# Peptides against a protein of PDB entry 4BOS, part 125

Target 1, 163 residues: chain A of PDB entry 4BOS
Amino acid sequence: PVLTRTVVPADNSCLFTSVYYVVEGGVLNPACAPEMRRLIAQIVASDPDFYSEAILGKTNQEYCDWIKRDDTWGGAIEISILSKFYQCEICVVDTQTVRIDRFGEDAGYTKRVLLIYDGIHYDPLQRNFPDPDTPPLTIFSSNDDIVLVQALELADEARRRRQ
Target 2, 163 residues: chain A of PDB entry 4BOS as posed
Amino acid sequence: PVLTRTVVPADNSALFTSVYYVVEGGVLNPACAPEMRRLIAQIVASDPDFYSEAILGKTNQEYCDWIKRDDTWGGAIEISILSKFYQCEICVVDTQTVRIDRFGEDAGYTKRVLLIYDGIHYDPLQRNFPDPDTPPLTIFSSNDDIVLVQALELADEARRRRQ

## One batch from the design tools (peptide; made by RFdiffusion4, then SolubleMPNN)

Design b1_p25_8_s2 (from b1_p25_8, 11 letters changed)
Fold by OpenDDE base, seed 4:
Structure b1_p25_8_s2 (fold): chain B 163 residues (1-163), chain A 25 residues (1-25)
Amino acid sequence: as target 1 above (163 residues)
Amino acid sequence: RTPANVEEMVARREELNARFYAAIA
């Protein structure tokens, strides 16, 4: 089994496309972004006490309007929200630092998904199998640390190629 | 894009969870 990267469109919604891809088991659907943005906005709007200006960097209403735009970029806040919504750990391997940022790691989730990040763009990661009839895996056990090692290997290789 | 869509996404989440746990059973 090999961990591989699926390149999604380099539009403003690559994070949402990537998350959708992995949580849906490997379904590439760039058209998912508007609905994903709406979901996040709805969650944020539902709890203004928790999602305060201090956390959002803007008022709750301003954030909701902002995140629903098709030209705004998702980041750590959105990943955290999506982790909680999908009840899974979202692990982001950074090719610039060769480190993994784990979102939801203390929540006790039993499953994890992986993204790769190069500083501006997110792509999903999947495990491919030798048998062509076996579909790739995008949802892993939260105890599967092998997949994290493989993700770091991908990031390290990417970093070396840039040097 | 409506609150109804959020409910549908919650339902989808539950379906995805069921699929996952069935796969690892």
Scores: peptide ipSAE 0.388, ipTM 0.840, DockQ to the pose 0.026; fails the geometry check
Fold by OpenDDE base, seed 3:
Structure b1_p25_8_s2 (fold): chain B 163 residues (1-163), chain A 25 residues (1-25)
Amino acid sequence: as target 1 above (163 residues)
Amino acid sequence: RTPANVEEMVARREELNARFYAAIA
């Protein structure tokens, strides 16, 4: 089995496209962003006590208006929200530092998904199998630490190739 | 198909969860 990167469009919605890809089992749908942005805004708006200005860096309403724009970029806050919504650990391997940031690691989720990040762009990761009839896997057991090692190896190779 | 509203997103989440847990059973 080999962990591979699927390149999604380098637009302002690459995070949403990448998350959608992995949680849907390998479905590339760049058109998913508007509804995922709306979903995040609705979640944030529904819990102003938790999603406070201290957490968001702006007022709850300002954030909701901001994230629903089609030209704003998602980051750590959006990843944490999506992790909670989909009830999965989202692991982001950074090619610049060759480190993995784990979102939702303390929640006790049974599944994890993986993204690769280069400082500005997110792509989804998938495991390919030697059997051509076995489809790629994007959702892993939260106990599968081998996939984390493979992600680090992939990131290290990307760093060496400067991509 | 991309869900058109939050309720459909929640329903899709539950479907995805069911598929995952069925696959690992």
Scores: peptide ipSAE 0.340, ipTM 0.833, DockQ to the pose 0.027
Fold by OpenDDE base, seed 2:
Structure b1_p25_8_s2 (fold): chain B 163 residues (1-163), chain A 25 residues (1-25)
Amino acid sequence: as target 1 above (163 residues)
Amino acid sequence: RTPANVEEMVARREELNARFYAAIA
């Protein structure tokens, strides 16, 4: 089995598209972004005590309006929220540093998904199997450390390719 | 853009979770 990258559109919603891809088991749906943006806004709006201005960098209401725009980028805050919502670790391997940032690592989730990040763009990762009848895997056990090693190797290779 | 859409996302999440846990059982 080999860990591979699926290139999603380089638009303002690449994070959402990538997360949707991995949590849905490998479904590429660029049209998912508006729905996921609304989901995040609803979650944030529902807990203004936790999602404070200090955390958001703007007022709760301002953030909700901001994240629902189609031209705003998701980042660590959104990844954290999506990790909590989908009840999974979201592991982001950075091609610039060849390091993995694990979101939700202390929450005790049983599953993890992986993204690759180049400093601007997010793409989803999947495990392909030699058997053509076995579909790619995008959701892994949180105990699967091999996939993390493979992600690092993939990121290192991407760095060498300037990807 | 209504709470109904969020509810659908929650339902989908539960479905995805159920599928995952069934797969690893």
Scores: peptide ipSAE 0.387, ipTM 0.841, DockQ to the pose 0.027
Fold by OpenDDE base, seed 5:
Structure b1_p25_8_s2 (fold): chain B 163 residues (1-163), chain A 25 residues (1-25)
Amino acid sequence: as target 1 above (163 residues)
Amino acid sequence: RTPANVEEMVARREELNARFYAAIA
């Protein structure tokens, strides 16, 4: 079993495309972004007490309008929201620092998915198997720490390639 | 009422969760 990277389009919605890919079990759909943006806006709008200006950095309404734009980029706030929505840990390995940010790690989720981030672009990660009849996995047990090690290895290799 | 697209995504989430838990059972 080998952890591999699937390169998604380098557009302003790479985060949403990547999350969709892993939670759907390996489905590439760049057209998913508008729907996911609306989902996030709906969740934020539904709980203005929790999603306050302190959390969002702007008013609840301003954030909702902002995230629904087709030219705004998602980040940590959106990942946290999507983690909660899909009820899974979202682990992001950073190729610049070779570190993993784990979103939803304290929620007690049974499953986790992995993304790789280079500072400007998100891509999804998957586990491939030698047997061609065994499809790749994008959803892992939250107890599978081996996949995190493999993600760090991928990030380290990516960093070395830039040097 | 919840937007149709959000409702569809919620339904899909539940389906995905069901598949996952069935696979690890």
Scores: peptide ipSAE 0.364, ipTM 0.833, DockQ to the pose 0.026

Design b1_p25_8_s3 (from b1_p25_8, 11 letters changed)
Fold by OpenDDE base, seed 5:
Structure b1_p25_8_s3 (fold): chain B 163 residues (1-163), chain A 25 residues (1-25)
Amino acid sequence: as target 1 above (163 residues)
Amino acid sequence: VTPADVEEMVAEREELDKRFYESIA
């Protein structure tokens, strides 16, 4: 079993496409972004006390309008929200630092998914199997630390290739 | 999208994320 990345389009919505891919078991759908952006805006709007101007750097309403644009990038706020929505830990391995940011790690979820990030682009990660008839795995046990090691190895290799 | 546009987008997103991380710490 080997961990690999699936390159998704660099269309400003790669985070949403990547999350959708892993939580849906390997479904590539770049058209998922508009609805996911609306979901983010809905959740942000529902809790203006938490998602305050102090956090957002703009009013709650302005952020909601901003994230619904087709050319703005999601980030930690969106990953955190999507982790809660899909009830899974979302692990992001950064190829620039070769570190993993874990979202939802304190929530007690039984499953985790993985993304790879290079500073400007997100891609989903999957585990491939030797048997060609066995489909790739995108949803892992939250106790599977081997997949985290494999993700770090993948990120380290990516960093070396950029040098 | 120009290189300047990318830099601006990265900076804006990083600032948002930084404030968020600090708020939930």
Scores: peptide ipSAE 0.435, ipTM 0.872, DockQ to the pose 0.525
Fold by OpenDDE base, seed 2:
Structure b1_p25_8_s3 (fold): chain B 163 residues (1-163), chain A 25 residues (1-25)
Amino acid sequence: as target 1 above (163 residues)
Amino acid sequence: VTPADVEEMVAEREELDKRFYESIA
């Protein structure tokens, strides 16, 4: 089994596309972004005490309007929200630092999914199997730390290619 | 989208994320 990335479009919505891909078991659907953005806005709007102006740097309403634009980037806030929504740990391996940021790691989820991030783009990660008849795996056990090692290896290879 | 646009988008998102990380730390 080898961990690989599926390159999704760099259309400012790659985070949403990537998350959708992994949580839906490997379904590539860039058209999912608008609804994903609306979901984020809905959740942000529902908790103005947590998603405060102090955190957002703008009013809660302004952030909701902003994230629903098709040309704004999702980030840690969105990943955190989506982790909770899909009830899974979202692990993001950064190819710039070869580090993994784990979202939802303390929530007790049984599932984890993985993204790879290069500072401006998110892609989903999947485990390919030697048997071509076995479809790639995108949803892992939260106990599967081997996949994290594989993600770090993948990120390290990517970093070396840039150096 | 120009390189300057990308830089602005990166900066804006990083600022948001920085505040968020600090708030949940």
Scores: peptide ipSAE 0.437, ipTM 0.872, DockQ to the pose 0.536
Fold by OpenDDE base, seed 3:
Structure b1_p25_8_s3 (fold): chain B 163 residues (1-163), chain A 25 residues (1-25)
Amino acid sequence: as target 1 above (163 residues)
Amino acid sequence: VTPADVEEMVAEREELDKRFYESIA
């Protein structure tokens, strides 16, 4: 088995597309972004004490309006929220630093998914199998640390290629 | 979208993420 990257469109919603891809078992649906943005806004709005102006740099309502725009980028806040929503650990391997940021690592989830990030773009990761009839795997056991090693190797290769 | 636009978007998101990381640390 080998870990591979699926390139999704760079349309300002790559994070949402990538998360949807991995949590739905490898379904590429760029049209998912508007609804996912609304989901983020709803969750942010539901907890103004946590998602405060001190964190957001703007009012809770302003952030909700901002993230619902089709030209704004999701980030750590969105990943954190989506980790909780889908009840899975989201691991992001950064090609710039060759390091993994783990979201939901302390929540006790049994599942993890992986994204690769280059500083401006997110893509989903999947495991391909030698058997061509076996579909790629995007949801891994939270005990599968081998996939994290593979992700780091993939990121290191990407960095060497300036990707 | 211009390179300057991308720069601005990156800076905005990075600043936002920085505050969040610090808050959950």
Scores: peptide ipSAE 0.438, ipTM 0.870, DockQ to the pose 0.522
Fold by OpenDDE base, seed 1:
Structure b1_p25_8_s3 (fold): chain B 163 residues (1-163), chain A 25 residues (1-25)
Amino acid sequence: as target 1 above (163 residues)
Amino acid sequence: VTPADVEEMVAEREELDKRFYESIA
């Protein structure tokens, strides 16, 4: 089995598309972004004590309005929220640093999904199997450390190729 | 999207993420 990257559109919503892809078992739906942005805004708005101006760099309301724009980028805040919403660990391997940031690692989730990030763009990762009739896997056990090693290898290769 | 636009977007997102990482660390 090989961990592979599925390139999603670079339309400012690649994070949302990528998360949707992996948590839904490999469904590519770039149209998912608007609703996911609204979901983020709703959750942010629901907890102004945690999502304070000190964290957001802007008022809670301003952030909600900002993230709902179709041209703004999601990041760690969104990944954290989506991890909790989907009840899974979201692991992001960075090709620039060849390190993995894990979201929800202490929440006790049994599932993990993986994204690859190059500093600008997010793509989903999947495990392809030698048997062409076996569909790719996007949801892994939170105890699967092998997939993390494979993600690092993939990131290292991407770094060497400047991708 | 221009290179300048990308730089601004990267900077804005990185600043947000930095503060958040520190808050959850």
Scores: peptide ipSAE 0.430, ipTM 0.870, DockQ to the pose 0.521

Design b1_p25_8_s4 (from b1_p25_8, 12 letters changed)
Fold by OpenDDE base, seed 3:
Structure b1_p25_8_s4 (fold): chain B 163 residues (1-163), chain A 25 residues (1-25)
Amino acid sequence: as target 1 above (163 residues)
Amino acid sequence: RTPADIAEQIARRRELNERFYASIA
């Protein structure tokens, strides 16, 4: 089994497309972004005490309006929210640092999914199997640390290729 | 999207990420 990336469009919504891909078992749907942006805005709006100006850098309402635009980039805030919403650990391997940031690591989720990040663009990761009739795996056990090692190897190779 | 647009997006994401990570540290 080999861990590989699926390149999604660089359309300002790659984070949302990538998360949707892995949590839905390998479904590429760039059209998912508008609804996911609305979901994020709804959750942010629901907890103004936590999602304060100190965190958002703007008022809660301004952030909600901002994230719903089709040309704004999501980041750690959105990943943390989506981790909780989908009840899974989201692991992001960074090709610039060859490190993994884990979102939801203390929540006790039984599942984890993986993204690869180059400082600009997010892509989903999947495990391919030798048997062509076995579909790629995007949802892993939270106890599967081998996949994290494979992700680091993939990131290291990407860094060497400046990818 | 222009190079200037991309640069602005990168800077904004970095700032937001830093704020978030600082809040949960």
Scores: peptide ipSAE 0.636, ipTM 0.933, DockQ to the pose 0.557
Fold by OpenDDE base, seed 2:
Structure b1_p25_8_s4 (fold): chain B 163 residues (1-163), chain A 25 residues (1-25)
Amino acid sequence: as target 1 above (163 residues)
Amino acid sequence: RTPADIAEQIARRRELNERFYASIA
């Protein structure tokens, strides 16, 4: 079994496409972004006390309008929201630092998914199996720390290629 | 996407990430 990345379009919505890919079991659908943006906006709008200007850097309403644009980038806030929505840990391995940021790590989720991030672009990760009839795995056990090691190895290799 | 657009997106993402991480620290 090998952990690999699937390159999704760099269309300003790669985060959403990547999350959708992994949580839906390996479905590449770049058209998912508008709905995911609306979902995030809805969640943010529903809790203005938590999603305050201090967090958003703008008013709650302004953020909601902003994130629904097709050309704005999501980040940690959106990942955390999607982690909660999909009830899974979202692990992001950064190829610049070779570190993993874990979202939802303290929520007790039984599932984890993985993204790879280069400082600009997000891609989904999946485990490929030697048996061609066994589909790639994108949803892992939250106890599967081997996949995290594999993600770090993948990120380290990516970093070395840039050096 | 222009280089200027990308730069702005990177800066905005960093700002939001920093705010978020600070809020949950």
Scores: peptide ipSAE 0.587, ipTM 0.921, DockQ to the pose 0.567
Fold by OpenDDE base, seed 4:
Structure b1_p25_8_s4 (fold): chain B 163 residues (1-163), chain A 25 residues (1-25)
Amino acid sequence: as target 1 above (163 residues)
Amino acid sequence: RTPADIAEQIARRRELNERFYASIA
């Protein structure tokens, strides 16, 4: 019944690693990023009307090429796309603001996953159980508000530590 | 990663996020 952070590598792909971790039930795979970047690029390319220069700050094709680089950071665009792809709400708790940004909140998903973000780095969150035979939980009910409270507590503590 | 690289990444992410949030508002 404890929400904990799993630190993933700070290799410019922490967002992708973190999302993969939570949506796959707690699988740490830093090598997942290239494929996830390609997935993002594919989805961006598939809808140039929505993913226009107004949103991307560059042409659709240029953005696709950019996000596929191994040293570029994903953000809200990527999270929103991954939320839709995995059919789950992605909740990002920000340690700088002590706020949760919810992606896919209005989509009616029954599942939610959580990330913690410090303005630079993303890490996945998981619920650990006292029973050692019960694996950590990374996929929660979209009705589980307790996990959101716990995430805010983690963020608040992190912010205090930086002050 | 150098401090300059990180700063640039942060700035770029912020800009992209702002564009995205504005588009869905």
Scores: peptide ipSAE 0.667, ipTM 0.941, DockQ to the pose 0.546
Fold by OpenDDE base, seed 5:
Structure b1_p25_8_s4 (fold): chain B 163 residues (1-163), chain A 25 residues (1-25)
Amino acid sequence: as target 1 above (163 residues)
Amino acid sequence: RTPADIAEQIARRRELNERFYASIA
């Protein structure tokens, strides 16, 4: 089994597209972003005490309007929200630092998904199998630390190639 | 995407990430 990267469009919504890809078992749908942005805004709006101006850097309402724009980038806040929504650990391997940032690691989720990040762009990761009839896997056991090692190896190779 | 647009997005993402990590620390 080999961990591979699927390149998604660089259309300002790559984070949402990548998350959707892995949590839906390998479905590439760039048109998913508007709905996911609305979902984020809904969750943020529902808890203004937690998602305060101190966290958002702007008012709750201003942030909700901002994230719903088709050209704004999501980050850690959105990943954490999506982790909770999909009830899975989201692991982001960074090619610049060769480190994995784990979202939802203390929530007790039984499954994890992986993204690769180069400082600008997010892409989803998947495990390919030798049997061509076996579809790629995007949802892993939260106990599968081998996939994390493979992700680090992939990131290290990407860094060496300046990708 | 223009270079200026990308730079702005990177800066905003960095700021928001820092605020988030600080809030959960």
Scores: peptide ipSAE 0.583, ipTM 0.921, DockQ to the pose 0.557

## One batch from the design tools (peptide; made by RFdiffusion4, then SolubleMPNN)

Design b1_p26_1_s4 (from b1_p26_1, 17 letters changed)
Fold by OpenDDE base, seed 1:
Structure b1_p26_1_s4 (fold): chain B 163 residues (1-163), chain A 26 residues (1-26)
Amino acid sequence: as target 1 above (163 residues)
Amino acid sequence: MEEELRRRREEAAEAARRAAEAARAA
């Protein structure tokens, strides 16, 4: 079994496409972004006490209007929200630093999904099995530290190729 | 996808409201 990336379109919604891919078990749907943006806006709007200007960098309403645009990029805030919504850890391996940023790690989730990030673009990660009849795995146990090591190895290789 | 997402949004919104209420009570 090897960890591989599925390259999603390099559009403004690669984060949403990547998250959807891994949480839905490997379904590539680039058209998922508008609904996911609306989902995030709805969640943010529903809890202005938590999603304050200090957290969002703008007023609650301004953020909601901003994230619903089709050309705005998702980041750490959106990942945190999606982690809560899907009730799973979202682990992002960064190819620039070869480090993993874990979102939702203190929430007690039993599931973990992985993305790879190069500072601009997000792609989903999946575990491929030697048996072609065994479908790739995108949802892992939150106790599976082996997949994190594999993600770091994948990121390190990516970094070397870019240098 | 849209129907499932809509359902989950409604459930998440309700859960968020309850969580916020619990936080205020704590």
Scores: peptide ipSAE 0.019, ipTM 0.568, DockQ to the pose 0.019
Fold by OpenDDE base, seed 2:
Structure b1_p26_1_s4 (fold): chain B 163 residues (1-163), chain A 26 residues (1-26)
Amino acid sequence: as target 1 above (163 residues)
Amino acid sequence: MEEELRRRREEAAEAARRAAEAARAA
């Protein structure tokens, strides 16, 4: 088995498309972003005490309006929210630094999904199997550290290609 | 253009990451 990336559109919603891909078992749907943005806004609006201005950098309402725009970027806050919503660890491997940022690592989730990030774009990662009849895997055990090593190898190769 | 987008995204992501970490610690 080998870990590979699926390139999603390089639009302002690549994070949402990538997360949707991995949590839905490998479904590429670039049209998922508006609903995911609304989902995040709904979650943020439901807990103004936790999602405070200090955390959001803007008022709760301003953030909700902002994230629902089709031209705003998702980041660590959105990943954290989606990790909680989907009850899975989201691991982001950075091709510039060859490091993994783990979201939800302290929540005790049994599942993990992986994204690859190059500084401007997110793509989903999946494990392909030699058997053509076995579909790619996008949801891994949170104890599967081999997939993290494979992600680092993939990121290192990507970094070398840019150097 | 790409470098500017990269810089802006990285800065925003880093700020958000720090904020999220603070939230988890609180």
Scores: peptide ipSAE 0.026, ipTM 0.635, DockQ to the pose 0.094
Fold by OpenDDE base, seed 3:
Structure b1_p26_1_s4 (fold): chain B 163 residues (1-163), chain A 26 residues (1-26)
Amino acid sequence: as target 1 above (163 residues)
Amino acid sequence: MEEELRRRREEAAEAARRAAEAARAA
């Protein structure tokens, strides 16, 4: 089994498309972004005590309006929210540093998904199997450390190729 | 998809509100 990258559009919503891809088992649907943005906004709006200006860098309302725009980028805040929403660990392998940032690692989730990040763009990762009739796997056990090693190898390769 | 996301969003929002209330009470 080999871990591979699926390139999603660089349309400002790559994070949402990538997360949707992995949590839905490998479904590429860039049209999911508007509703995912609204999902995040609604979650943030529902808890102004937790999602404070200190966390958001702007008022709760300002953030909600901002994230619903089609040209704003998701980041760590959005990943954290989506991790909690989908009840899975989201692991982001950074090609710039060849390190993995884990979101939801302390929540006790049994599943993890993986993204690859180059500083401006997110793509989903999947495990391909030798059997061509076996669909790629995007949801892994949180105990599967092999996939993390494979992600690091993939990131290192990407760094060497400047991609 | 939108219908499913809408439903899940409403459920998540409700859960978040409950969590917020619990946090205030703590």
Scores: peptide ipSAE 0.021, ipTM 0.603, DockQ to the pose 0.020
Fold by OpenDDE base, seed 4:
Structure b1_p26_1_s4 (fold): chain B 163 residues (1-163), chain A 26 residues (1-26)
Amino acid sequence: as target 1 above (163 residues)
Amino acid sequence: MEEELRRRREEAAEAARRAAEAARAA
């Protein structure tokens, strides 16, 4: 089994496309972003006490309007929200630093998904199997640390290629 | 274009840091 990267479009919504891909078991749907943006906006709007201006950097309403634009980029806040929504740990391996940022690691989720990030673009990661009849795996056990090692290896290789 | 993309990611990262700081302060 090998951990591989699936390149999704660089259309300002790569984070959402990537998250959707992994949480849905490997379904590439570039059209998923508007719905996911609305989902995040809905969650944020539902809890203005927590999602305050101090966290958002803008008013709750301004954030909701902003995130629903088709050209705004999601980041850690959005990942955190999606982690909670999908009840899974979202692990982002950074090819610039060769580190993994884990979102939801303290929530006690039993599942994790992985993204690879290069500073401007997100892609989903999947485990491919030698058996062609076995579909790729995108949802891993939160105890599967091997997949994290493999993700770091991918990141390290990517970094070396750019240096 | 790369500069603009970088800037946008940095802005998102700043927001994330604010959220993390708020969580630690709680």
Scores: peptide ipSAE 0.027, ipTM 0.635, DockQ to the pose 0.091; fails the geometry check

